# Peptides against a protein of PDB entry 6FRK: the designs that were tried, part 220

Target 1, 411 residues: chain A of PDB entry 6FRK
Amino acid sequence: NEEVLNAMLKEVCTALLEADVNIKLVKQLRENVKSAIDLEEMASGLNKRKMIQHAVFKELVKLVDPGVKAWTPTKGKQNVIMFVGLQGSGKTTTCSKLAYYYQRKGWKTCLICADTFRAGAFDQLKQNATKARIPFYGSYTEMDPVIIASEGVEKFKNENFEIIIVDTSGRHKQEDSLFEEMLQVANAIQPDNIVYVMDASIGQACEAQAKAFKDKVDVASVIVTKLDGHAKGGGALSAVAATKSPIIFIGTGEHIDDFEPFKTQPFISKLLGMGDIEGLIDKVNELKLDDNEALIEKLKHGQFTLRDMYEQFQNIMKMGPFSQILGMIPGFGTDFMSKGNEQESMARLKKLMTIMDSMNDQELDSTDGAKVFSKQPGRIQRVARGSGVSTRDVQELLTQYTKFAQMVKKM

## One batch from the design tools (peptide; made by RFdiffusion4, then SolubleMPNN)

Design b2_p23_4_s2 (from b2_p23_4, 16 letters changed)
Fold by OpenDDE base, seed 2:
Structure b2_p23_4_s2 (fold): chain B 411 residues (1-411), chain A 23 residues (1-23)
Amino acid sequence: as target 1 above (411 residues)
Amino acid sequence: SDEVETYENILNLIKKYEEYLKK
């Protein structure tokens, strides 16, 4: 029993190290798991693998919990949120994502660019803010970030903004001058929350970087970025341990919507390669895919209409980033994410839906939609003219529909 | 087409997931 336990723990420890979990944390986890496993319960015929996985899961959950409650903004108050982090961490993009997240929830949100060091920082923030329709402040002439931050915070406080996000300068290296600048900005604006933005792809460097920021400024929250890439997120554990601060959000791509509240259970499940079953359930429930039972019942009977295909395309469009959905399902995360620009696939689906918007109910609700069009070719020309596409594009849609309908009949 | 393969993959994924939730 002890040999089997040690072998499985070795595999788990190897996988965690390959996921950029700090060696000290992996060692501590191994010791804690060994102490938590009752070898007598393993003798009673319980699935040893499930028991070890459960013990590992529980100890990883504890490592992600700093024992400190995450700061939350207060509605109807002025909440100043200062961002800190290295250059290239995704800090500026994350400021825009957080601003957009709160704006979508009905918060009066604004952005301040206090990055005077990087040429074009204000232009980048302005472009992102303008795209999202978020009010912004910055200067092309003022070089003191303390002045810009102070003036911007005062301006937006006077305008009764609820969420005031301040982006600061990043550096490529830990420079004392950067930390002094961050401290001066923090002292001037008195932020309600200081957010450290960390790139998940830096792996083993996460602890040292997170500690260097925490030792200089009062980091109270962590945001982890670039979790869409090859980064398995193990560096997040190191950031929590070093900062003693909770992860509040994660960045899961380049789009402004590729941003979600941090959930411990889904994150640990994904880290262990178990997928995000809970997040998938939540996402399926948010989509009100309850109408899927009727569709699945039709699919089981081999019935598939152009309307059923349209509704499925609507569901796919509502599900958002297909990469994120696949990454939530156990065993589909790594190999399927590599193929194709997701934006191109979504644009293609939207084009197909636009063609179907020009179809009538008789065409959409026919159990053999392709045959309706083949019997009366004038329908293809009508739909093509109505949707502003070629007759070839309509024929390609009907060919795709026929392939799907044949696949459904084989299911 | 890549769209057909993507859609087939999604349908198979949903079906596998439903089968997983029923177990």
Scores: peptide ipSAE 0.000, ipTM 0.274, DockQ to the pose 0.185
Fold by OpenDDE base, seed 1:
Structure b2_p23_4_s2 (fold): chain B 411 residues (1-411), chain A 23 residues (1-23)
Amino acid sequence: as target 1 above (411 residues)
Amino acid sequence: SDEVETYENILNLIKKYEEYLKK
């Protein structure tokens, strides 16, 4: 029993290390899981794998909980939020995402660019803010970030803004002069919250980076970015451990809407490759895919047409990056994300849709579309010619459709 | 094959979602 436990824990530890979970946290988790599992209860015929998974899940949930309540803005007050982080962490983009999030919630929100180090920082912030219709402040001539931050905060306080977000200079290195500048800005504007923005893709470096910021600036919140791609999210655990601060939001893409409040359970589920069913349900609801009641009724009756498949591909494309949707599906863990370039998967869907755009209503609306094409092979040639693809590509689409239609009939 | 399996899983999720909304 202990050998089986140790073997399974080794697999879990390997998977967590591959997910960029810090080696110290993985070791601690392993010992905590061993201490939490009663070997006698495991002997009673319970699914040992499920018990270990549940124990691992519980310990991961504890690792993302710093035991500190997240700061929340107060309605009708002036809330100053200062952003800190490395250059390339997505800090500037995240400032815009957070501003847009609060604006959509009916907060009077603004942005301040106090990045004087990076050429074009203010132009980038201005572009993002203008696109989102968010008021902004910055300077093309002032080089002191303290002056810009102070003037911007004062201006927006006088205009009764509720959410005042200050973007600071991103650091290239752990340069002491740059941390002193952050402290000077923080002292001048007296922020209600300091948000550390961390790139999840830096893997094992997350702990050391997060600690370096926390040791210099009173970080109270963490935002983790780049959780849309190959970033496995394990760095988030390192950020919480190093900063002792809660994760408040995650960035899940490049779009301004690719930003969500941090939820512990869905995040850990995704990290373990269990998917995020709740997040998928929330996204499906946000997209008002409920208008698919008619499609769902057809599916219940075992009816599935090429048009129904086309509409589903359109819905998948509307839900955002195919990789993100797949990453929310149980069993489509990181391995599917690693094999499928999102662009390639979207290109394949677009190709299939382009083939279907060359079909007629009789072909699209047939409950046995494959049989319509099999009875009249000239239809395949017409569709192939119309869509600029091979007859083989059309046959492959029809083969895929047939597999789906057969599965829907069995449902 | 992977796209087919993906779409199958999406359909299964839609079905699970419907079952969830009915509760």
Scores: peptide ipSAE 0.000, ipTM 0.278, DockQ to the pose 0.130; fails the geometry check
Fold by OpenDDE base, seed 4:
Structure b2_p23_4_s2 (fold): chain B 411 residues (1-411), chain A 23 residues (1-23)
Amino acid sequence: as target 1 above (411 residues)
Amino acid sequence: SDEVETYENILNLIKKYEEYLKK
């Protein structure tokens, strides 16, 4: 039993290390899991794998919980939020995403660019802010970030803004000058929240970076970026451990809407490659796919039409990046994000939909759509000509549909 | 809930479809 436990824990530890979880945290997790598993209960024939997975999941949930309540802005008050982080962390884009998030929630939100070090920082922020219709402040002439931050905060306080986001300078390295500048800005504007923005893709460097920021500036919140890429987010655990601060949001892409509140359970599920069923449910509910009660009922009855497939493709396309949706599906997260060009997958879906756009209602609404086409081969040629594709492409679609319809009938 | 089971079923369909699109 102990050998089996050790073998399974070795696999989990390897997977966590491959997910950029810090080696110290992985060791601690291994010990905590060993201590939490009753070997006697494992002897009773319980699914050892499920028990270990549950224990690992529980200990990972503890690692992302710093035991500190996340700061939340107060409605009708002026809330100053200072952003800190390295160059390339996605800090500037994340400022815009957070501003847009609060603006969409009906908060009077603004952005301040206090990055004087990077040429074009203000232009980039201005471009992002203008695109999102967010008020902004910055200077092309003032070189002191403390002055810019102070003037911008004062301006927007006087204009009764509720959310005042201050973007600061990033550096490529942990430089003492950067930390001194951040401390001076923080002292001048007295932020209600300091947000550390971390790139999930930096892997093993996350702990040292997060610690360096926390040692100099009172980081109270963490935002993790680039969780749409190959980064499994293991660095987020290191950031929480080092900063003792909660993750409040995650960046899930390049679009301004690719930003969501952090949820512990979905994140850990994704990290383990278990998928994010809860996030999928939320995302589907946000899409008002509730009109799919009829589809759900049809699926429960083993009915699946070409129209039902078309509607599902429309829904998938509306859900956004296919890679993100797939990353939320149990067992798809790791392998699909690595190899699938999302654009190619979306282009394939769009091609299939274009073929179906050339089908008639009888073809789309038939519970045996493949048989409709097999009985009258002239339909395949009509659809192929109408959609500008080969008869083979239509046959491939019908073959796909038939496989789906057979799966639905087995449900 | 019946909804969660339905979503799991949809997800499994999407999953199987993607495995198919990879081929």
Scores: peptide ipSAE 0.000, ipTM 0.273, DockQ to the pose 0.022
Fold by OpenDDE base, seed 5:
Structure b2_p23_4_s2 (fold): chain B 411 residues (1-411), chain A 23 residues (1-23)
Amino acid sequence: as target 1 above (411 residues)
Amino acid sequence: SDEVETYENILNLIKKYEEYLKK
C-alpha cells in the first residue's frame, strides 16, 4: 500500500512540476498529502486514486488561500487601486479589464496612466479606455509619475469617481529605482489597495518575482494573467505563497472581457486537468443562451440570415476565447486550438462584423443574402467602402455565409 | 475552409452544450 501511494504521489508531483508549481511547494504538498492519507482507510476498498486526488485537491486549496480576506471597494466612496508589476506582465491591459469589470457592474470607474517610462503607455491606456468608454487621465509632457498620479487622483476624487485605477511604470528587470518610484507614488496617492499583476507564463520564476515585489511594496492583492495559454497556472500558487495576498482576478486572454473573479475550486480543478464545470456553467449562464431558442428554431427551419450570423459572432465574442471554454470541459485538452489561431480568429470575426455593420437591413435580413449581393454588385462596393475593406473581403464574407447557409439548409 | 470549419465547430459545440443544458 505505501509503495502504491508513493508511486501515485510521484506521478502527481511530476504533473505539478510540469504545471509550473514551485519545487518547494510540491515537496511540502507531498509530505502533507502523505500525512493526511490514512493507509487503513485505503485498505477498505475505496478507490485509492480518488482518495489521493482528493487529498491533493485539499492541499492545493490551502496553498491558494493566504488566510487573508480580499480587499473589496466600498460603494459611494472613492477607492484608489494602484497597479504594480513587471513590464510584459499584462499590467496595463489588466487595469483596463478591471476598470471595465467595475463599470459593467455600475461603478463610476476611471483610469490614470502614471507610466512615464514607456512612450506608448499612455496611448495604449487611452486606446483601451476609449474603446470601453472609461474616463482616463495622463500626460504626454509630464515625466514625474508622482505628479501625474496625484493630479489624476485629485481630479477624479473631485468628480466623485468610485473606482480610481492607477497604472504605474513597469521595468524589464527588478530595479531598485522601480520600487522607489512605486513607493513614492503609493505615498503620494495613499491607495486603498495595491494590486500585483503577475504573468503565469514565467513558471518557476513566479516565486522570486512575487517575493521581490512584496518585500518592497505593500501588495494586498494579486492578479494572474496569461492563463489562456500553455501556462497551467502553477505560478499562481507561488505568488500567493510569496505575497501572502489573495488572487482576486485572473486574466484568461487578450480581450477586455477575458477577465474573471478568482475562484479557488475551479482553478484547482483546472490545474489538475479535471476541467472547470462551474466556470463553464457560469460562462454559459452569462451568455444567456436561452435567447438562442429563436435561433435554434430558425436553424431547424433551414433559415439563416447575415443578421443571424452577426448575432452568432457576437455570442462567440462574448464567450471569449474558445480554447478557454474547451479547457473548462473535462477531457478536452488545452492543445485542441493553437494559441495563435484564437486571437487571429477573434480579429477575423471582428473584421467580419465590421463588414456587416456597413450592410443595410434588407441585406442582413434576407434569407438569401448572397443572392442579394450577386444581383446588385454595387452593394458589395458600397459595403466595402463603408467598412474600409476590399471588395474581395466582402466577397469572402459572402462566400462563408453561403457555405454556412447551405449547411443550415441541409440540417 | 478552416475559418468556416472553425465556425461550424463552434456552432456545433454551442448546440451540443445547449442540448446538454436542456438535459
Scores: peptide ipSAE 0.000, ipTM 0.254, DockQ to the pose 0.109

Design b2_p23_4_s3 (from b2_p23_4, 14 letters changed)
Fold by OpenDDE base, seed 2:
Structure b2_p23_4_s3 (fold): chain B 411 residues (1-411), chain A 23 residues (1-23)
Amino acid sequence: as target 1 above (411 residues)
Amino acid sequence: DDLVETLKNILELIKKLEEYLKE
């Protein structure tokens, strides 16, 4: 029994190391899991694998909990949020994502660019802020980040902004001058929260970087970026362990909407390859897919129309990137759609929808759409001309529909 | 239970769509 336990723990430890979990944390986890497993209960014929998985899950949940309550902004107050992190961590993009998140929730939100080191930092922030209709402040001529941050914070406080986000300079390396600059900015603006932004793709370097920031600046929150399927997220555990600060948000892609509040259970489930069923349920509920009851009833009766297929394509397009949806499904590896294949897949779906936009209600609502087109071939030519595609493209769509309708009839 | 089953069905449909988009 102990040999079997040690073999299973070795597999779990290997999987966690392959997920960029720090070797010290994996070793500590192994000891904690081994101490938490009742060997007597394992002798009683309980599923040893399930017990070990549950023990591992429980200990990982503890590793992402620093025992400190996350800071939250207060409605109707001026909340100053200072961002810190290395260049290339996604800090500037994350400032815009956080600003947009609060703006969509009805907070009076603004952005300040105090990055004077990087050429074009203010132009990049201005471009992102303008696209999202977020008020911004910065300078093309002022080189002191303390002056820019102080003036920007004062301006937006006087204008009664509720969320004031300050983006600071990043560096490629940990430099004492960078930490001194961050301390001077923090002392001048007196932020309510200091957010450390970390790139999940840096793997084993996460601990050393997070520690270096925490040792110099009073980091109170962590945001982990680039959790778009390639980064297995093990670096997030290292950041929490080093900073003793909670993860408050995660960046899940390149779009401004690829940003979500951190949830411990879904994150650990995803890290273990168990999928994010809860996040999928939340995403489906956010889409108001309640109108799917009618579709589910049709599917139960083996009925599937071209309109039902069109509505499904709309729902898929609303769910966002397919890679994210797949990454929420247990047993679907994140590698299943390369980024190139996703844009092509979305373009294909949009092309299919454009073909269906040229169909009439009789064609769309037929329980045998393929038979309607086969009986009157002139319909294919009409739809092809109306959508600007070949008759072959319409025939391919009808072949697809027929395959789907046959699958629905077998469900 | 119905929502989970619905989600499973949607996921199976998405899977089949993806297999199809790869062909």
Scores: peptide ipSAE 0.007, ipTM 0.295, DockQ to the pose 0.022
Fold by OpenDDE base, seed 1:
Parts: C-alpha cells; structure tokens; sequence
Structure b2_p23_4_s3 (fold): chain B 411 residues (1-411), chain A 23 residues (1-23)
C-alpha cells in the first residue's frame, strides 16, 4: 500500500513539475499529502486514486491561499492601482484588461501610462484604451515617470474617477534602477493596491522573480498572464508562495475579454486536468446559448441539418478559442489543441461556414443534406463556385456532415 | 440539472465536431 501510494504520488509530482509547480512546493505537497492520508483508511477498499486526488487537491488549494484577503476597490472612492512587472509579462495589456473589466462593471475607470523607458508604450496603451473607450493619460515629451504618474493621478482624482490604473516601466532584467523608479512612483501616487503581473510561461523562474519584486516593492496582489490553452498554472503557486499575496485575476488570452477573476477551485481543477465546469457554465451563460435547447431537442430526435451544423460552428466561434473551451471540459488535456492547431481549426471552421453560406435553404434545412447533393450533383458545383472552393472541399464537408448526422441518429 | 445536461450534450457535440476537424 505504501509502495502504491509512493508510485501515485510520484506520478502526481511529475505532472505538477510538468505544470511548472516549483520543486520545493511539490516536495512540501508530497509530504503534506503523505501525512494527510491515513493508510488504514486506504486499506478499506476506498478508491485509492480518488483519495489521493482529493488530498492533492486540498493541499494545492492551501498553496494558492496566502491567508490574506484580496484587496477590492471601494465604490464611490478613488482607488489607485499601480501595476509592476517585467517587460513581456503582459503588464500593459493586463492594465487595459483590468480597466475594461471594471468599466463593464459600471466603474468610472481610467489608465495612466508611466512607462517612459519603452518607446511606443504610450501609443500601445492609447491604442488599447481608445479601442475599449477607456480614458487615458500619458506624455510623449515627459520622461520622468513620477511626474506623469502624479499628474495623471491628480487629473483623474479631480475628475472623480473611481479606478485609476497606473502602468509602470517593465524591464528585461531585474535592475535596481527599475525598483528605485517603482518606489519613487509608489511614494508619489500612494497607490491603494500594487499589482504584480507575472507571465506563467517563465515556469520555474516564477518564484525567484516574484520574490525579487516582493522584496523591493509592497506587492499586495498578483495577476498571472498567458494562462492560455497550454496553461502551466504551476507558476501561480510559486507567485503566491513568494509574494504571500493573493492572485486576483488571470489572463487567458490576447483579447481584452480574456481576463477572469481568480477562482481557486476551478483553477486547481484545471491544473489537475479535472476541467473547469463552473467556468464553462459561466461562459455558456454569458454567450446566451439558451437557444441551444431547440438544437438539443432536434438532436434527441436524431435530426441534424447542415444549418444545425452551421449554427454550432457559429456558437463555437463565439465561445472563443477551442483550446480554452476544451481545457474547461474534464478529460480534455490542455495539449488537445496546440496554438497552431487552434488557428488552423478556426480557419477550417470558417472555410466550412463559407461553403455553407453558398448553400440554399433547401440544402441547409434538409434532414439529409448529403442526399440532396448526391441526387443533384450540379448543386456541389454551384456551391463550390459560390464559395471559391473545389468540388472536393464541398464533398468533404458533406462527408463530415453525413458522419456527424449518423452519430446523432445513434444518440 | 437540465442546463448541465444541455451543456454536456453541447460539449459532446463540440468534441465530435473537433474530432472531425482533426481528421
């Protein structure tokens, strides 16, 4: 039994290390799990795998809890939020995502660009802010980030903004000059919250980087970025352990809406490959996919048309990246779609939809669309010409539809 | 319960569609 436990713990530890969980945290978790598992209860025929998974889950939940309540903005007050982090962490993009998040929640939100080190930082922030209709401040001529931050904060305080986000300079290296600049900015603007933005893709370096920031700046919150389909969530555990600060949000893609409040349980479930059913439900509800009841009712009756397939492709495209959706489903590994395969899959879906856009209502609404085309081969040539594709591409679509419709009839 | 079952069915459909898109 101890050998079986040790073997299973070795597999879990390997998976956690592959997920970029820090080796020290994995070792600590292993010992905590061993101490939490009663070997006598494991002898009683309980599903040993489920017990170990539950113990691992419980210990991971503890690792992401710093024991400190996350800062939240106060309604009707001026809340100054300062962002800090390395260049390439997604800090500037995350400022815009957070601003947009609060704006959508009905907060009077603004952005300040105090990054004077990077050429085009203000143009990038201005572009993102303008697209999201977020008020912004910055300078093309002022080189002192303290002046820009102070003037911007004062301006937006005087205009009664509730959320004032300050983006600072990110550097490629941990330079003492960067930390001094951050401290000068922090002292000048007196932020209510300092947010450290961390890139999850840096893996085992997350702990050392997060610690270096916490040792120099009073980091109170963490945002983890690049938790896309390949999301190595283990860096998040390292950030919490090093900063002793809660993760407040995660960045899940490149779009301004690819930004979510951090939820411990869904995150750990996803990290363990258990999926995120809650996030999937929330995402489906946000999409108002309620109209799928009619489709599900048709599917229960074994009816599936080319239009039904088209509507499903539209729904899939509205849900966003397939890899993210699949990564929310239990048993779909994050590796199911590489980023390259996702763009290719989306391009393939768009191509299939373009073919179907050249079909008529009789073809789309037929319960046997393939038979409509087989009876009148001239339809294939018409659709191919209308969509700018080969007759082979149309035949391939019809073959895929036929296979799918046959599977629906067997459900 | 109906929404969860509905979601499962949609997800199974998405899964099947994706399997076909990988072929």
Amino acid sequence: as target 1 above (411 residues)
Amino acid sequence: DDLVETLKNILELIKKLEEYLKE
Scores: peptide ipSAE 0.010, ipTM 0.335, DockQ to the pose 0.023
Fold by OpenDDE base, seed 5:
Formats: C-alpha cells, structure tokens, sequence
Structure b2_p23_4_s3 (fold): chain B 411 residues (1-411), chain A 23 residues (1-23)
C-alpha cells in the first residue's frame, strides 16, 4: 500500500512540475499529502486514486490561500491602485482590463500612464482607454513618473473618481533603479493597493520574480496573466507563496473581457485537469444565452440571416477565446485548438463584423442575403467602400454566410 | 473552411451547453 501511494504521489508530483509548480512547493505538498492520507482509511475500500486526488486538491487550495484578506475598494471614496511588474507581464493591458471591470460594475474609473521609459506606453494606454471609454491621464513631454502620477492622481481626486489606476514603468530586467522609481511613485501618490502583475508563462521563474518585487515594494495583491496559454497556472502558486498576497484577478486572453475575479476552487480544479464546470456555468449565464431562444427557434426552422450571423459573432466575441471555454470543459485539453488559430479567427470575425456594419437592414434581414447581393452587384461595391475592404472580401463573407445558411437548413 | 467549421463547432457547443443547463 505504501509503495502504491509513493508511485501515485510521484506521478502527481511530475504532473505538478509539468504545470510549472515550484519544486520546493511540490516537495512540501508531497510530504503534506503523505501525512494527511490515513492508510487505514485507504484499506476500507475507498478508491485510493480519489483519496489521493482529494488530498492533493486540499493542499493546493492551501497553497493559493495566503491567509490574508484581499483588499477591496471602498464605494464613494477615492481608491488609488498602483500597478507594478516587469515588461512583458501584461501589466499595461491588465490596467485597462481592471479599469473596464470596475467601470462595468458602476465605479467611476480612470487610468494614469506613469510609464515614461517605454516608447509608446501612453499611446497604448490611450488607445485601450479610448476603446473602453475610460478617462485617462499621461504626458508626451514629462519624463518624471512621480510628477505624472502625482498630477494625474490629484486631477482625478478633484474630479471625484472612485478608482484611480496608475500604470508604472516596467523594465526588462529586475534593476534597482526600477524599484527606486516604484518607491518614489508609491511615496508620492500613497496608493491604497499595490498590484503585482505576473506572467504565468515564465514557469519556474515566477517565485524568484515575485519575491524580488515583494522584497522591494509593499505588494498587497497579485494578478496573474497569460493563463489562456500553454501555462498550466502553477506559477500562480509560486506568486502567492513568494508575495504572501492573494491573487485577486486572472487574465485569460487578449480581449478586454478576458479578465475575471480569481476563484480558488475552479482554478485548482483546472490545474489538476478536472475542468472548471462552475466557471463554465457562470460564463454561460453571463452570456444570457436564454435570450437566444429566438435564435434557436429560427435555427430549428432553418432560417439564418446575415443579422443572425452578426449576432452569433457578437456572442462568440463575448464568450472570449474558444480555447478558454474548451479548457473549462472536463477532458478537453487546451491543446485542442492551436493558439495561433484563435487570434487569427478573432481578427477574421472582427473583419467580417466590420463588413456587416456597412450593410443595410434589407441586406441583413434577408432570408437569402447572398441572393440579394448577387441580384444587385452594386451592393457589394457599396459595402466594400463603406467598410474599407475589397469586393473580394465581401464576396468571401457572402460565401461563408451561404455555407452557414446551408448548414442551418440541414440541421 | 476552417473558420466555418470552427463556428459550427462553437454553435454545436453552445447548443449542448444550453441543453446541459436545461437539464
């Protein structure tokens, strides 16, 4: 029985190491699981595999719980949130995602770009903020991040903003100058929360990076990015262990909506390859797919218009990455859709929607949209000019629509 | 063809999820 247990624990440890869980944490987990398993209860005919899985699950849940309550913003107050992290961590995009999250929850939210080191940092933030209709502050001429952060925070405090997010300079390497700049900014603006943004894809390096930030700045919250990736998320455990700070959100893709509150149980379930049924249910409920009863009824009747296709593209875009949805289903590995195809597919969908935005109601609501365009070729030229695409691109859309409409008629 | 097939698979998945939520 002990030999069988040790063999199974070795397999679990190997799987956790392949999931980018830190070697020290895996060793500690192995010892804790071995101590938590009553060998006498295993003799009573309980499925040894289920018992080991349950013990592993409980120990992983403890590893993501720092025992510290997550900071939450106070309604009706000015809450200053400072972001820190390396370049390439997804920090700047995560600032916009967090701002958008709070804005959707009815908070008066704004963004400050205090990244003076990276060329185009302010333009990137401005583009993201403008798309999300989030107020922003920054400078093209001021090079001192302390001045920009202080002026921006003061401005937005005076305008009674509730959530004030400050993006700071990232560096490619951990340099003392970066930490000094972060401390100067933190001292000037006195943030209510400091958020460390970490890339999960760096694997075993997560612990060392997270520790280096915590040792220099008072990190109170962690956000983990790139969990849509090949990263199985084991680096998140290393971040919590090193920072002793809770994970508050996760970034699950490139879209502004690919951002969710961290849930311990679903995350560990996914890490173990059990899927995230709860997160799948929540996502399906957020999509209000019940409003698609009218669409399902149309599909059952073999009716499919260009408008119905447009609405489906909107729904797909709201669902976020299809790979992420599949990765929530038990037994569907993240590898089922090659990553390269998803971004390209989303870009193709956005292009198709932009073409459809130049169509009129008669074209969109026709039960035979392709025939409407074939009868009057001038419509193709109008739509092509209106959307800034070639007539070929419009014809390709109509060809795809025709294939879909034929498929719906066969359902 | 790959996009059409992907969208078909998504629609079939949505339908299956709706069926699963109604159960």
Amino acid sequence: as target 1 above (411 residues)
Amino acid sequence: DDLVETLKNILELIKKLEEYLKE
Scores: peptide ipSAE 0.007, ipTM 0.355, DockQ to the pose 0.156
Fold by OpenDDE base, seed 3:
Structure b2_p23_4_s3 (fold): chain B 411 residues (1-411), chain A 23 residues (1-23)
Amino acid sequence: as target 1 above (411 residues)
Amino acid sequence: DDLVETLKNILELIKKLEEYLKE
């Protein structure tokens, strides 16, 4: 029994090391799991594999819990959030994602670019902020990040902004000049939260980098980026251990919506290759699929309208990137949809929805929508003109609808 | 064709998820 336990623990430790979990944490986990497993309970014929998996899961959950409650913004106050991290960590993109997340929740949110070191940092932030309709501040002429940060924070405090996000300079490595600049900015703006942004793809370097930041600045929160890549997220455990700070959000892609609150259970489940069933359930619940009972009943009866197709496209767009949904299902790897095909697919869906926005209720609610258009070709020309597309684009939509309606009739 | 197949897979997945959430 002890030999079997040691063999299984060796496999788990190997898998965790291959998931970029720090070797010290893996050793500690091995000892904790070995101490937590009752060998007598293992003798009782319980599935030894399930017991070891449960013990490993429980110890990983403890490793991502720093024992410190995550900082949360206070409604009706000016909350200053300072971002720190290396160049290439996704810090600037993450500032925009966090700003957009709070804006969608009804917070009065703004962005400040205090990165004077990187050429085009302000243009990049301005571009992202403008696309998301987020107010921004920065300078093309001021080179002191302390001045920019102070002026921007003062401006947005006076305008009663609730979430004030400050992006700072990054470097390629830990440098004393970077940390001195970060400390000067932090002292000037007095942030309510300092967020360390970490790239999960740096693997075993996560601990040393996270520690270097925590030793110099009062990091209170961690955001882990690039969890959509080959990074299994084991570096996140190293960041929590080194910073003693909770992970508050994760970045799951390049899109502004590829950003979610950190959840311990789903993250550990994904790390162990069990999928993210909870995140899938939460996304399904956020879709209010209960309002789709009527749609499910129609689908069961082989009824499918253009409106039903439109509602399904809205649901797909609300779920976010389909690659993320598939990556939440056990056994569906992230490789199933190339990132390029997904943005193109979303753009195609949005184009199809824009065509359907020019249809009338009789066309949308017909159980034989394609036949309504075939009987009166003037409808195709009306919809094409209304949506600014070709008659061919409308015919392609109707062809796709017909294929879908035929599939639903066979379900 | 790829979009129709993707949407088919999504609809089948949604249906399976709904069945799983009702259990």
Scores: peptide ipSAE 0.008, ipTM 0.382, DockQ to the pose 0.127

